# Peptides against a protein of PDB entry 4GXB: the designs that were tried, part 85

Target 1, 277 residues: chain A of PDB entry 4GXB
Amino acid sequence: VPTEEVSLEVLLSNGQKVLVNVLTSDQTEDVLEAVAAKLDLPDDLIGYFSLFLVREKEDGAFSFVRKLQEFELPYVSVTSLRSQEYKIVLRKSYWDSAYDDDVMENRVGLNLLYAQTVSDIERGWILVTKEQHRQLKSLQEKVSKKEFLRLAQTLRHYGYLRFDACVADFPEKDCPVVVSAGNSELSLQLRLPGQQLREGSFRVTRMRCWRVTSSVPLPSGSTSSPGRGRGEVRLELAFEYLMSKDRLQWVTITSPQAIMMSICLQSMVDELMVKKS

## One batch from the design tools (peptide; made by RFdiffusion4, then SolubleMPNN)

Design b2_p17_2_s4 (from b2_p17_2, 10 letters changed)
Fold by OpenDDE base, seed 4:
Structure b2_p17_2_s4 (fold): chain B 277 residues (1-277), chain A 17 residues (1-17)
Amino acid sequence: as target 1 above (277 residues)
Amino acid sequence: ERPTSEISPLAKKLFFE
């Protein structure tokens, strides 16, 4: 791709469009800096955010594909897919809510967190009771962003990234699940026939290892992924989990977002390592 | 199932706490 100046659209979590003029050869950090400059986000807060490749669904929700790597050219990465449904999204890229304190000290940072949190609540990524919803709406109407965030920080799955419905082999084969990543865990929510909603919590600190693989289902295959036809490439995230003392068990999630899930796992682990240093 | 490729050839080992 020849180097030229282009207009690149970067979306916030709430769908707000940020247009930046960049070079086609600009790498991820260059684009991120351009977005930050456009928003008047201070340089020292840029590191709290990342650019993500997402697929915009029919309802406007985002299906996160992956985080853009440092070596990538965001303009090329998104345009090479030759589909308008793919977008670049700016989102916070840390997990510990304690870092919100750093970001919230700045007006722009506060606005970004607020917009993201509002969107996450509206999308059902953050779980709220009726009473909490009332309180949040009241604060939103008053545009009390700090108070809104403080309340939101106490909510279930605050800061989590929610994935599209997929399939896991736990607790049984071909279980439909909704996976969410956050708070150093993968949360697997499932509803088996005739049963109540269940949630399995898999802490990253109890994962011995994980891997992402691709495979082609055979006609006689025993497992299927929703929305995929026979013979299509299937991505899987498998992790070996310490279920109990001296008992390791592999758990496999079949999802087109397996790569993104692995990115989240690594990101959570990295953050924990930083905190322990 | 027929394995096609491993996107992450190196299993990521974690620490236990």
Scores: peptide ipSAE 0.030, ipTM 0.648, DockQ to the pose 0.100; fails the geometry check
Fold by OpenDDE base, seed 2:
Structure b2_p17_2_s4 (fold): chain B 277 residues (1-277), chain A 17 residues (1-17)
Amino acid sequence: as target 1 above (277 residues)
Amino acid sequence: ERPTSEISPLAKKLFFE
């Protein structure tokens, strides 16, 4: 691709647009730095954020596709898809809320975390009770960003990435689930017919391994997978989990976001390794 | 259904705690 100066749009979690002038040859870090500069985010905080490729849904929500890798050219990565629904999003890229303390010390960092958290709550990624919601709204009205975040940090699924509804083979085959990644786990929420909402927690420390696979289903008169077209590739994330002492069991999630899920797993593992070092 | 390809052929091993 010829090197050209282009205007690239990067979105925050709340949909706020950040326009940066970059070269088509600029790599992910270059673009990230440009975004940081545009936002006046200091260099020492850049590492707490990453650029993600997402698909914007009709309701404005983001379906995370993957994290942009260091070698990638964000402009090319997003434009090559030839669809306006694909966007580049800036989001924090750590899991331990303790790192919020570092980011919150800076005005811009605080604003980014606040905007992200507000968005996550509004989108239902962070689970809140009615009372908690009231408290959060009150803090929003007061524009008490730090207090807002402190309260949010205590909420269920704070810092989690929520995926689109998909299917898992646990606890039963073809279970509709909503997967969320965070706090060194995959959370699977499911509601079976006639049953109450259930949540399964799969801690990464109890995963022996995981893998992502792809398959092309044979053409059939009817697709069993909603939203999948003829010949559409099926992605699966499978992990072997220690269910109990000396009992390993494979769990498979079928999702177009299987790659993103695996990226989250690796990222969580990496962070844990850093903390242990 | 057998996967036609593995995006990550090597199983990513994790540690047990």
Scores: peptide ipSAE 0.024, ipTM 0.599, DockQ to the pose 0.102; fails the geometry check
Fold by OpenDDE base, seed 5:
Structure b2_p17_2_s4 (fold): chain B 277 residues (1-277), chain A 17 residues (1-17)
Amino acid sequence: as target 1 above (277 residues)
Amino acid sequence: ERPTSEISPLAKKLFFE
């Protein structure tokens, strides 16, 4: 691709648009720095955020596809898909809420976390009770961003990334589940017919390994996933989990977001390794 | 069928913790 100056749109979690002028040859970090500069985010806080490729759904929600890698050219990565539904999103890229303290010290950082958190609550990524929701709304009306975040940090699935509904083979075959990644775990929420909502927690420290598999179903074969064409690529995330002492079991999630899930797993492991160093 | 599989190369020191 020839090197040219272009206007690139980067979205915040709440859908706010940030337009930056970059080169088509600018790598992910270059674009990230441009976005930071546009927002007046200090250089020392850039590392707390990343650029993500997402698919904007009809309702305006974001389905995270993957994190943009360092060697990628964001302009090329998004435009090569030739679909307006794909966007680049800026989001915090750490898991431990303790790092919020560093980011919140800066006005711009505070605003970014606030906007993201509000959006996550509105989208149902962060789970809130009616009373908690009332408290959050009150703080939002008062524009008390710090207090809002402090309360939000105590909420269930704060800092988690929620995926689109998919299918897992746990606890039973072909179970519809909603997967969320955060706090060094994958949370699998499911509601079976006639049953209460259940959540399975899979800590990354108990995963011996994981893999992403991409396959094209055979034309003669049937898939258990409604709405998928017989020739459509199927992605699966499988991890081998220590269920109990000396008992390993494979858990497989079938999802178009399997790659993003694996990226989250790796990211969570990396963060844990940094903390232990 | 054209399956591709990638396993995380992490030798997890974190495993069993």
Scores: peptide ipSAE 0.026, ipTM 0.657, DockQ to the pose 0.092; fails the geometry check
Fold by OpenDDE base, seed 1:
Structure b2_p17_2_s4 (fold): chain B 277 residues (1-277), chain A 17 residues (1-17)
Amino acid sequence: as target 1 above (277 residues)
Amino acid sequence: ERPTSEISPLAKKLFFE
C-alpha cells in the first residue's frame, strides 16, 4: 500500500469515535500515539492501552478478533478485510485492577476507564446484582467516576473480556458456553438443560499448555458449531488443565475467537510474570 | 511452571502474518 495520509477511525468501548490523521504506513504504536494525542492522554499512560481489531455485531456489541501487533499497520489491517463491520477499538490492555490506580490519576485515563466500565456493565460483561446496578446508576447520575470505578472494581468479572457464545467439550461434549477472560483465568459459563447457571474457572496457573488450531470441516462431517457453513475455517482453543493432583485433562473450546482467547491467555501470563519479577 | 502456547501454522498465517 502506498504511503498516504488517511483518516482513521478508532472507537472507544462505548462506541465513541476518535478520528486521527495518520499515514497508511504508520505502525500500531504510531496510531496509538495519535489516538492518545487526540484524547490528550499523557505519554506515560499510553502503555496501559492497546488497539484491538473487532467485529461490530448487529446489536452494536464488539466481538474481539485480536490485538493489533506492534509490526502491524492498523489502517491496512482493518481495511484489508473489506468489511465495514470491522473496527479498531481502544481498550485497556492490563488485567490487574491495581493498575487502574495509575490510570485514574489522570483525567483522561479516568474517563477512558469509566467509559469502558460503563459499557462493559451495559453489555453484561461485568455481572451485577439489581442492588449493585442501582448503586452504579446513582453514581453515574452524580458523575462520580472515581467512586463508580471503585465500586465496579469489586464486581464479578470486572476487567474481564467477554467472548461470543461458543462451544466447549467441558463439562460435556458440545456444551454451549460463554467464555470470559480475566483475573488470570478463563471463565466458562454454561446452563445445561434443567440446571442452574454454572461457571467453570480455569486458572492460567493450572494450564500446562494451550494451543490454537484451525481446520476445515469435511463435507461429510457434522458441524458442531451453529451458523458455520461448509468449508469455513474452524478455530479451536485447547488447553491442558490440571484438574486435580496429577490429573491433566484437555479442554477444547470451539470458537472463531480462539485466537483472541489465546492472546488473552498469553497476556495474562505475561502480566503475572512481570509481577513476579 | 509457565504455561506454553502453540498456534497452528495456518492460524498464525491468517491472523499474525
Scores: peptide ipSAE 0.019, ipTM 0.566, DockQ to the pose 0.752

Design b2_p17_3_s1 (from b2_p17_3, 6 letters changed)
Fold by OpenDDE base, seed 1:
Structure b2_p17_3_s1 (fold): chain B 277 residues (1-277), chain A 17 residues (1-17)
Amino acid sequence: as target 1 above (277 residues)
Amino acid sequence: APVEYPAEEVFENPVFE
């Protein structure tokens, strides 16, 4: 792609549009810096955020595809898909809520976290009780962003990234699940027939390894996978989990977001390593 | 189900306990 000046749209979690003028040859960090400058986010806080490629669903929700890598050209990455449903989103890229303290000390950082958190609650990524919801709404009406965030930090799945409904082979084969990544775990929410909502927690520290598999299903007469057309790429995330003492078991998640899940795992591992050093 | 040309990437976890 020839080097040209272009206008690039970057969205916040709440759908707010940030328009930046960049070069087509600008790498991810260059674009991120441009977004930060546009928002008046200090340079020392840029590292707490990343750019993500997402697919905007019909309901306006974002399906995260992947984090943009350092060597990527965001303009090319998004435009090459030739679909307006793909967007670039700015989101915080750390997991430990303790880092919120650093970000919240800045007005712009506070606003970004607030907007993201409001959106995550509205989209059901953060789980709230009726009473908690009332409290949050009250704080939102008062525009008490710090207090809002402090309350939100205590909520279930705060800081988690929620994926689209998919399928896992745990606890049973072909089990519909909703996966969320956060707090150094993968949370699998499921509702089995006739049962209450259940959550399985898979801590990263109990994963020996994980793998991403890309494959094309062969034409078989009984392709039981609902909704996947002939020849569509299947993505799977599998991790080997320590279920009990000296017992490892593979858990496999079939999802178009398997790559993003893997990115989350790696990111959580990286953060844990930093804490360990 | 049988698959064609499977590609796999494996990640070892350094924080595994």
Scores: peptide ipSAE 0.452, ipTM 0.835, DockQ to the pose 0.394
Fold by OpenDDE base, seed 5:
Formats: C-alpha cells, sequence, structure tokens
Structure b2_p17_3_s1 (fold): chain B 277 residues (1-277), chain A 17 residues (1-17)
C-alpha cells in the first residue's frame, strides 16, 4: 500500500468518533499516539489503552474481533475488510482496577474510563442490581465521574470484556454460554433448561495451557451444526484446566471470538507476570 | 462426521500454579 495521508475514524467505547489524520503506513502505536493527541491524553497514559478491531452489530453493539498488534497498520487492517461494520475502538487494556487510579488522575483519562464504564453498564457487560443502577444514574446525573467509577469498581464484572453468546462443552456438551474475560479469569454464564443462571469461573492461574483452533469443516453428508454453512471457518478456544488436585480437564469454547478470547488470556497472563516480577 | 483440517496454536501458561 502506498504511503498516503488519510483520515481514520477511531471510536470510543460509547461510540464517540475520533477522527485522526495519519499515514497509511502508520503502525498501531503511531495511530494510538495520534488518537491520544487528539483527545489530549498525556503520553504517560497512552500505555493504558489499546486499539481494537471490532464488528459493529446492527444494534450498535461491538463484537470484539481482536486487539491490533504493534506491527499492524490500523488503516490497512480495517479497510482491507471492505466492510463498514468493522471499526477501530479505543479501550483501556489493563485488567487490574488498581491501574484506574493512575488513569483517573488525569481529566482526559477520567473521562475515558467514565465513558467506557457507562457504556459497559448500558450494554450489560457490568452486572448491576436495580438499586445499584439507581445509584449509578444518580451519580451520572450529578456528573460525579470519580464517585461513579468508585462505585462501578465494586460491581460484578467491572473491567470485564463480554463476548457474544457462543457454545461450550462445559458443563455439558453444546451448552450455550456467555463468556466474559476479566479479573484474571474467564467467566462462563449459562442457563440450562429449567435451571437458574449459573456461572463457571475459570481462573487463569489454573490453566496449564490454552489453544486456538481454526478449522474448515468439509461436507460429509451431514451437518452437525444447524445454520452453519458448509466450509465456514470454525474457531475454538480450548484450555486445559486444573479442576481439582492432579485432575486436568480440557474445556472447549466454540466461538468466532476465540482469537479475541486468547488475546485476553495472554493479556491477563502478561499482567500477572508483571505483578509477580 | 465432517472432516476438519485444524490449524492450531498452543500457548503454555507461565503463571500456571
Amino acid sequence: as target 1 above (277 residues)
Amino acid sequence: APVEYPAEEVFENPVFE
């Protein structure tokens, strides 16, 4: 791709558009810096955020595809897909809420976290009771961003990334689940017929390894998955989990977002490694 | 059963306990 100056749209979690002028040859960090400059985010806070490739759904929700890597060219990465449904989103890229303290010290950082958190609540990524929702709305009406965040930090799945509904083989085969990543875990929420909502928590520290598998099913005369076209790429995330003492079991999630889930796992592992050093 | 040709990437977890 020839090097040209282009206008690139980057969205915040709430859908706010940030237009930046960049080169087609600018790498992820270059674009991130341009976005930061546009927002007046200080340089020392840039590292707390990343650019993500997402697919915008019809309802305006974002399905996270992957985090853009350092060597990527964001303009090329998004435009090569030749679909307007794909967007680049700026989001915080750490898991430990303790890092919020660093970001919140800056007005722009505070605003970014606030906007993201409001969006996450509105989208149901952060789980709230009716009473908590009332309290949050009150704080939002008062525009008390710090207090809003402090309350939000105590809420279930604060800081989690919620994935689209998918399928897992746990606790039973072909279980519809909603996966969320955060707090060094994968949370699998499911409701079996006639049962209450259940959540399985899989801590990263109990995963020996994980794998991403990409496969193309070939026609064998029978389709095991209704509604899936023959030859469509199937993505799976599998992790080997320490269920009990000396008992490892593979858990497999079938999801188009398997790559993003793996990226989240790696990111959480990386953060844990930093804390242990 | 359909024939699948998987491409696999495996990640070992250094923080496994």
Scores: peptide ipSAE 0.454, ipTM 0.837, DockQ to the pose 0.381
Fold by OpenDDE base, seed 2:
Structure b2_p17_3_s1 (fold): chain B 277 residues (1-277), chain A 17 residues (1-17)
Amino acid sequence: as target 1 above (277 residues)
Amino acid sequence: APVEYPAEEVFENPVFE
């Protein structure tokens, strides 16, 4: 691709647009630095954020596709998809809320975390009670960003990334589930017929391994899975989990976001490795 | 269901306990 100066739109979690002038040849870090500069985020905080490729849904929600890798050219990565639905999003890329303390020390960092957290709550990624919601709204009205974040840090699924509804084979085959990644776990929420909402917590430290599988279902005359056209790629994330002492079991999630889930797992593993060093 | 061209990537977990 010839090197040209282009305007690239990068979104914050709340949909705020950040326009940066970059080269088509600029790599992910170059674009990230440009975004940081535009926001006046200091260089020492850039590492706490990443660029993600997302698909914007009709309701404005983001379906995370993957994290942009270092070697990628964000402009090319997003434009090559030839769809306006695909966007680049800036989001924090760490899991341990302890790192919020570092980011919150800076005005811009604080604003980014605040905007992200507000958005995550509004989108239902962070789970709140009615009373908690009232408290959060009060703090939001006061624009007390630090207090807002401190309260938010105590909430269920704070810092989690929520995926689109998908299917898992746990606890039984073909279970509709909502997967969330955070706090060194995958959370699977499901409601079986006639049952209460259940949540399965799968800690990363109890995963021996995981795999991503990409396949194309063969056209079978009778198995018209509704909505999967001929040649549609099927993605699965499977992990081998230590259910009990010396008992490993595979859990498989079928989702178009399987790659993103795997990226989250790797990212959580990497962070845990850093903590162990 | 039968699939064509299965591709798989496996990740071992170094923090497994």
Scores: peptide ipSAE 0.453, ipTM 0.837, DockQ to the pose 0.421
Fold by OpenDDE base, seed 4:
Structure b2_p17_3_s1 (fold): chain B 277 residues (1-277), chain A 17 residues (1-17)
Amino acid sequence: as target 1 above (277 residues)
Amino acid sequence: APVEYPAEEVFENPVFE
């Protein structure tokens, strides 16, 4: 691709548009730096954020596709998909809320965390009680961003990434589930017929390994499964989990976001490794 | 059964306890 100057749109979690002038040859870090400069985010805080490829849904919600890698060209990565549904989003890229303290010391960092947190609450990614919601709204009306974040940090699934509804083979085969990643775990929320909402927590430290599988169902002559169009790729994330002493069990999630889930697992593992060193 | 040709990538977890 010839090197040209282009205008690239990067969205914040709240849908705010940040327009940056970049080269088509600029890599992910170059674009991230351009976004930081546009926002007046200090250089020492850039590392707390990443660029993500997302698909914008009709309701304005973001379905995370993947994190943009260092070698990628964000302009090419998003435009090559030839769909306006795909966007680049800036989001914090750490899991431990302790790092919020570093980011919140700066006005711009504070604003970014605040906007993300408000969005996550509005989208139902962070779970709140009625009373907590009232308190949060009061703080939002007062524009007390620090207090808002401090309260939010105590809430269930703060800092989690929520995925689209998908299917898992746990606890039963073909169970509809909602997966969330955060706090060094995968949370699987499910409601079986006639039952209350259940949550399965799978800690990363109890995963021996995980795998991503991509398959294309080929029409075998006899069983035309009518619904999956010819050529649709099926993605699965499977992890081998230590359920009890000396008992490993595979859990498989079927989701178009399997790659993003794997990226989250790797990211959580990486952060844990840093803490152990 | 439909013949699936899976591509698989496996990740070992260094923080497995």
Scores: peptide ipSAE 0.454, ipTM 0.836, DockQ to the pose 0.379

Design b2_p17_3_s2 (from b2_p17_3, 7 letters changed)
Fold by OpenDDE base, seed 5:
Order: sequence, then structure tokens, then C-alpha cells
Structure b2_p17_3_s2 (fold): chain B 277 residues (1-277), chain A 17 residues (1-17)
Amino acid sequence: as target 1 above (277 residues)
Amino acid sequence: APVDYPAEQVFENPVFE
């Protein structure tokens, strides 16, 4: 791709559009810096955010595809897909809510966290009771952003990424689940037939390893698996989990977002490593 | 039967306890 100046649209979590003029050859960090400059986010806070490739659903919800890597060219990465459904989103890229304190010290950082949190609540990523929702709405009406965030930080799945409904082989084969990543865990929510909602928590520290598998099924003869077309990619995330003392078990999640889940795991691991150093 | 061609990437967890 020849180097040209282009206008690139980057979305905030709430769908707010940030237009930046960048070069097609600008790497992820260059674009991130341009977005930060446009928002007047100080340089020392840039590291708390990342650019993500997402697929915008018909209802406007975002399905996270992956984090853009440092060597990537965001303009190329998004435009090469040749689909308007793909967007670049700015989101905070840390897991420990303690880092919110650093970001909240700045007006722009505060606004970004606030907007993201409001969006996460509205989208059901953060789980709230009716009473909590009332309290949050009251604070939102008063535009008490700091107080809003302080309350939000206490809520279930604050700071989590929620994935699209998918399938896991735990606790049973072909279980429909909703996976969320955050707080150094994968949370698997499921409702088995005739049962109440259950949540399985898989702590990263109890995962010996994980793997991402990408497969392309090829039909043999005139028959194909129902619901699968030729060349459809199947993605799976599997992790080997310490269920009990000396008992490791593989858990497999089948999801188009398996790569994103793996990225989250790696990111959580990295953050834990920093804390241990 | 259909044939799957898998590509696998494995990650060892350094913070495993």
C-alpha cells in the first residue's frame, strides 16, 4: 500500500467517533498517539489504552475480533477487510481497577473511563441489580463521573470483556455459554435445560496452558456438515485447567472470538507478571 | 467425511501455580 494521508475513524466504546488524519503506513502506536492527541489525552496515559478491531453488529453492539498489534497498520488492517461492519475501537487495556486511579486523575482519562463504563453497563457487560442501576442512573444524571466509577468498580464483572454467545464442552458437551474475561479469569455463564443460571470461574493462575486452534473443514464428496460452508474457519480456545489437586482437565470453547479470548488471557498473564516483578 | 486442517498455537502459562 502506498504511503498516503488518510482520514481514519476510531470509535470509543460508546460509539463516539474520533476522526484522525494519519498515514496509511502509520503503525498502531502512531494511530493511537493521533487519537490521544485528538482527544487531548496526555502522553503518559496512552499506555493504558489500546486499539481493537471489532465487528459492529446490526444493533450497534461490538464483537471484539482482536487487539491490533504494534506492527500492524490500522488503516490497512480495517480497510483490507472490505466491510463496513469492521471498526477500530479505543478501549482501556488493563485489568486491575487500581490503574483507574491513574487514569481518573486526568479529565480526559476520566471521561474515557466513564464513557466506557456507561457503555459496558448499557450493553450488559457489567452486571447490575435494579437498585444498583437506579443508583448509577442517579449519578449519571448528576454527571458525577468519579462517584459513578467508584460505584461501578464494585460491580460484578467490572472491567470484563463480554463475548458473544458460544459453545463449550464444560460442564457438558455442546453447552451454550457466555464467556467474559477479566480479573485474571474467564467466566463462563451457562443455563442448562431446566436449571438456573450458573457461572464457572476459571482463574488464569490455574491454567497450565492454553491453545488456539484454527481449522478449515473441507467437505468430502457432495456432503458437508450442516450449517458449515466450504472454507468456513472454526476457531477453538482450549485451556488445561487444574480442577483439583493433581487433576488437570482440558476445557474447550468453540467461538469465532477464540483469538480475542487468547489475547485476553495473554494480556492478563502479562499484567500478573508485572505485579509479581 | 470432511477433513479438518487445524493450525494450533500453544501458550505456556508462566503464572501457573
Scores: peptide ipSAE 0.503, ipTM 0.854, DockQ to the pose 0.386
Fold by OpenDDE base, seed 2:
Structure b2_p17_3_s2 (fold): chain B 277 residues (1-277), chain A 17 residues (1-17)
Amino acid sequence: as target 1 above (277 residues)
Amino acid sequence: APVDYPAEQVFENPVFE
């Protein structure tokens, strides 16, 4: 792609648009720096955020596709998909809420975390009780961003990334689940027929390994699953989990977001490695 | 069952306990 100056739109979690002038040849970090500059985010806080490729759903919700890698050209990555539903989103890229303290010290960082958190609550990524919701709304009305975040940090699934509804083979085959990644775990929420909502927590430290599988179903004349057209790629994330002492079991999630889930796992592992060192 | 041609990426977990 020839080097040209272009206007690139980057969205915040709440859908706020940030327009930056970049080169088509600018890599992910270059674009991230441009976004940071546009927002007046200091350089020392840039590392707490990343650019993500997302698909914007009809309701305005974001389906995270993947994190943009360092070598990528964000303009090319998003435009090559030839669909306006794909967007680039800026989001915090750490998991431990302790890092919020560093980011919150800066006005812009605080605003970014606040906007993201508000959005996550509104989208149901962070789980709140009625009373908690009332408290959050009160703080939001007062524009008490720090207090809002402090309360939010105590909430269930704070800092989690919620995925679109998908299917897992746990606890039983073809079980509809909602997966969320955060706090060094994958949370699988499910409701079996006639049962209450259940949540399975899979801690990263109990995963021996994981794998992403990409497959193309062969067009078989009779077994065309009605929803998958010819050539539709099926993605799966599988992880081998220590269920009990010396008992490993594979859990498989079938999801178009399997790659993103794997990226989250790797990211959580990386963060844990840093803490361990 | 449909026949798939899988491509796999496997990740070992260094923080496994």
Scores: peptide ipSAE 0.502, ipTM 0.853, DockQ to the pose 0.409; fails the geometry check
Fold by OpenDDE base, seed 1:
Structure b2_p17_3_s2 (fold): chain B 277 residues (1-277), chain A 17 residues (1-17)
Amino acid sequence: as target 1 above (277 residues)
Amino acid sequence: APVDYPAEQVFENPVFE
């Protein structure tokens, strides 16, 4: 792609549009800096955020595809898909809520976290009781952003990234699940027939390894997977988990977001490594 | 049974306990 000046749209979690003028040759960090400048976010806070490629659903929800890597050209990455449903989103890129303290000290950082948190609650990424929801709404009406965030930080799945409904082989084969990543874990929420909502927590520290598999199913006389077209790529995330003492078991998640899940795992691992150093 | 031709990437976890 020839180097030229272009207008690039970057969305916040709440759908707010940030337009930046960049070069087509600008890498991810360059674009991120441009977004930060547009928002008046200080340079020392840029590292707490990342750019993500997402697919916007019909309901306006974002399906996260992947984090944009440092060597990527965001303009090219998004436009090459030739679909307007793909967007670039700015989101915080750390997991430990303790880092919120650093970000919240700045007005712009506070606003970004607030907007993201409101959106995550509205989309059901953060789980709230009726009473908690009432309290949050009250704080939102008062525009008490700091208090709102402090309350939100105590909520279930605060800071988690929620994925689209998919399938896992745990606890049983072909089990519909909703996966969320956060707090150094993968949370698998499921509702089996006739049962209440259940959550399986898979801590990263109990994962020996994980793998991402991309495959193309061959035509067989019996289509085992309903709804997948001929030649459609199947993505899977599998992790080997320490279920009990000296007992490792593979858990496999079949999802178009398997790559993003893997990115989340790596990101959580990286953050844990920093804490250990 | 369907035959898959998988491309696989494996990640070892350094924080495994």
Scores: peptide ipSAE 0.501, ipTM 0.852, DockQ to the pose 0.402
Fold by OpenDDE base, seed 4:
Order: C-alpha cells, then sequence, then structure tokens
Structure b2_p17_3_s2 (fold): chain B 277 residues (1-277), chain A 17 residues (1-17)
C-alpha cells in the first residue's frame, strides 16, 4: 500500500467520532498517539488504552472482533474488510480497576472512562439493580463523573467486556450462553429451559491452558451441518479448567468472537504476571 | 457425517495455580 495521508475515523465507546489525519503506513501506536493528541490525552495515559476492531450492529452496539496489534496498520486493517460496519474503537485496555485512579486524575481520562462506563451500563454489560440505576441516572444528570465512576466500580461486571450470545458445551451440550471477560475470569451466563438465570465463573488462574480452533465443515456423505454452509468458518475457544482437586475438564465455547476471547484471556494473564513480578 | 479440518493455537497459562 502506498504511503498517503488519509482521514481515519476512530470511535469512542459512546459512538463519538474522532477524526485523525494519519498516514496509511502508520502503525497502531502511531494512530493511537494521533487519537490521544486529538483528544488532548496526556502521553503518560496512552498506555491505558488500545484500539479495537469492532463490527457495529444495527442497534449501534459493538461486537468486538479483536485488538489491533502493534505491527498492524489500522487504516489498512479496517478498510481491507470492505464493509462500513467495521469500525475502530478506542477503549481502556486494563482490567484492574485500581488503574482507574491514574486515569481519572486527568480530565480527558476521566471523560473517556465516564463515556465508556455509561455506554457499558446502557448496553447491559454492567449489571445494575433498579436502585443502583436510579442513583447512576441522578449522578449522570448532575454530570458528577467521578462519583458516577466510584459507584460504577462497585457494580457487577464493572470493567468486563460482554460478547454476543453464543454456544458452549457446559454445563451441557449446546447451551446458549452469554460470555463476559473481566476481573481475571470468563463469566458464562445461561438460562436452561425452565430454570433461572445461572452464571458460571471461570477464573484464569484455574485454566491450565486454552486454545482457539478454526475449522471448515465439509460435506462428507449424506448430510452437512444445517446451519453452516460449505466454506463457513467455525471458531471455538476451549480451555482446560481445574474444576476440583486433580480434576481438569475442557470447556468449549463456539463463537465468532473466539479470537477476541483468547485475546482477553492473554491480556488478563499478562496483567496478572505483572502483578506477580 | 461432515468433516472438520481444524487449525489450532494453544496457549499455556503461566499463572495457572
Amino acid sequence: as target 1 above (277 residues)
Amino acid sequence: APVDYPAEQVFENPVFE
């Protein structure tokens, strides 16, 4: 790709558009710095955020595809997909809410966290009671961003990334589930027929390993998979989990977002490694 | 039955306890 100056659109969590002038050859960090400069975010806070490739759904929600890697060219990565539904989104890229304290000290950082948190609540990524919702709305009306965030930090699934509905083989075969990643875990929410909503928590420290599998179902004999045509890629995330003492069990999630789930796992592992060092 | 040809990436967890 020839090096040219282009206008690149980067979205915030709330859908706010940030237009930056970059080179087609600019790598992820270069684009991130350009976005930071446009927002007047200090250089020392850039590392708390990352650029993500997402697919914008009809309702305006974002389905996270993957984190853009350091060697990538964001302009090329998004435009090569030849679909306007794909966007680049700026989001915080740490898991421990303690790091919010560093980011919140700056006005721009505070605004970014606030916008993200409001969006996450509106999208149902953060779980709130009716009373909590009332309190949050009151704080939002008053534009009390710090107080809003402090309350939000105490809420269930604060800081989690929520994925699109998918399928898991746990607790039983072909269970529809909603997966969320955060707080060094994968949370699987499911409702079996005639049962209440259940949540399975899988801590990363109890995962021996995980794998991402890409497969293409091919016709063999009489029948093909009814829901997938020839050439459709099936993605799975599987992890080997320590269920109890000396009992490892594989859990498999079938999802188009399996890659993003794996990226989240690696990111959580990396953060834990830093804390243990 | 349909046949799948999987490609796998495996990650060992260094913080496994």
Scores: peptide ipSAE 0.502, ipTM 0.853, DockQ to the pose 0.384

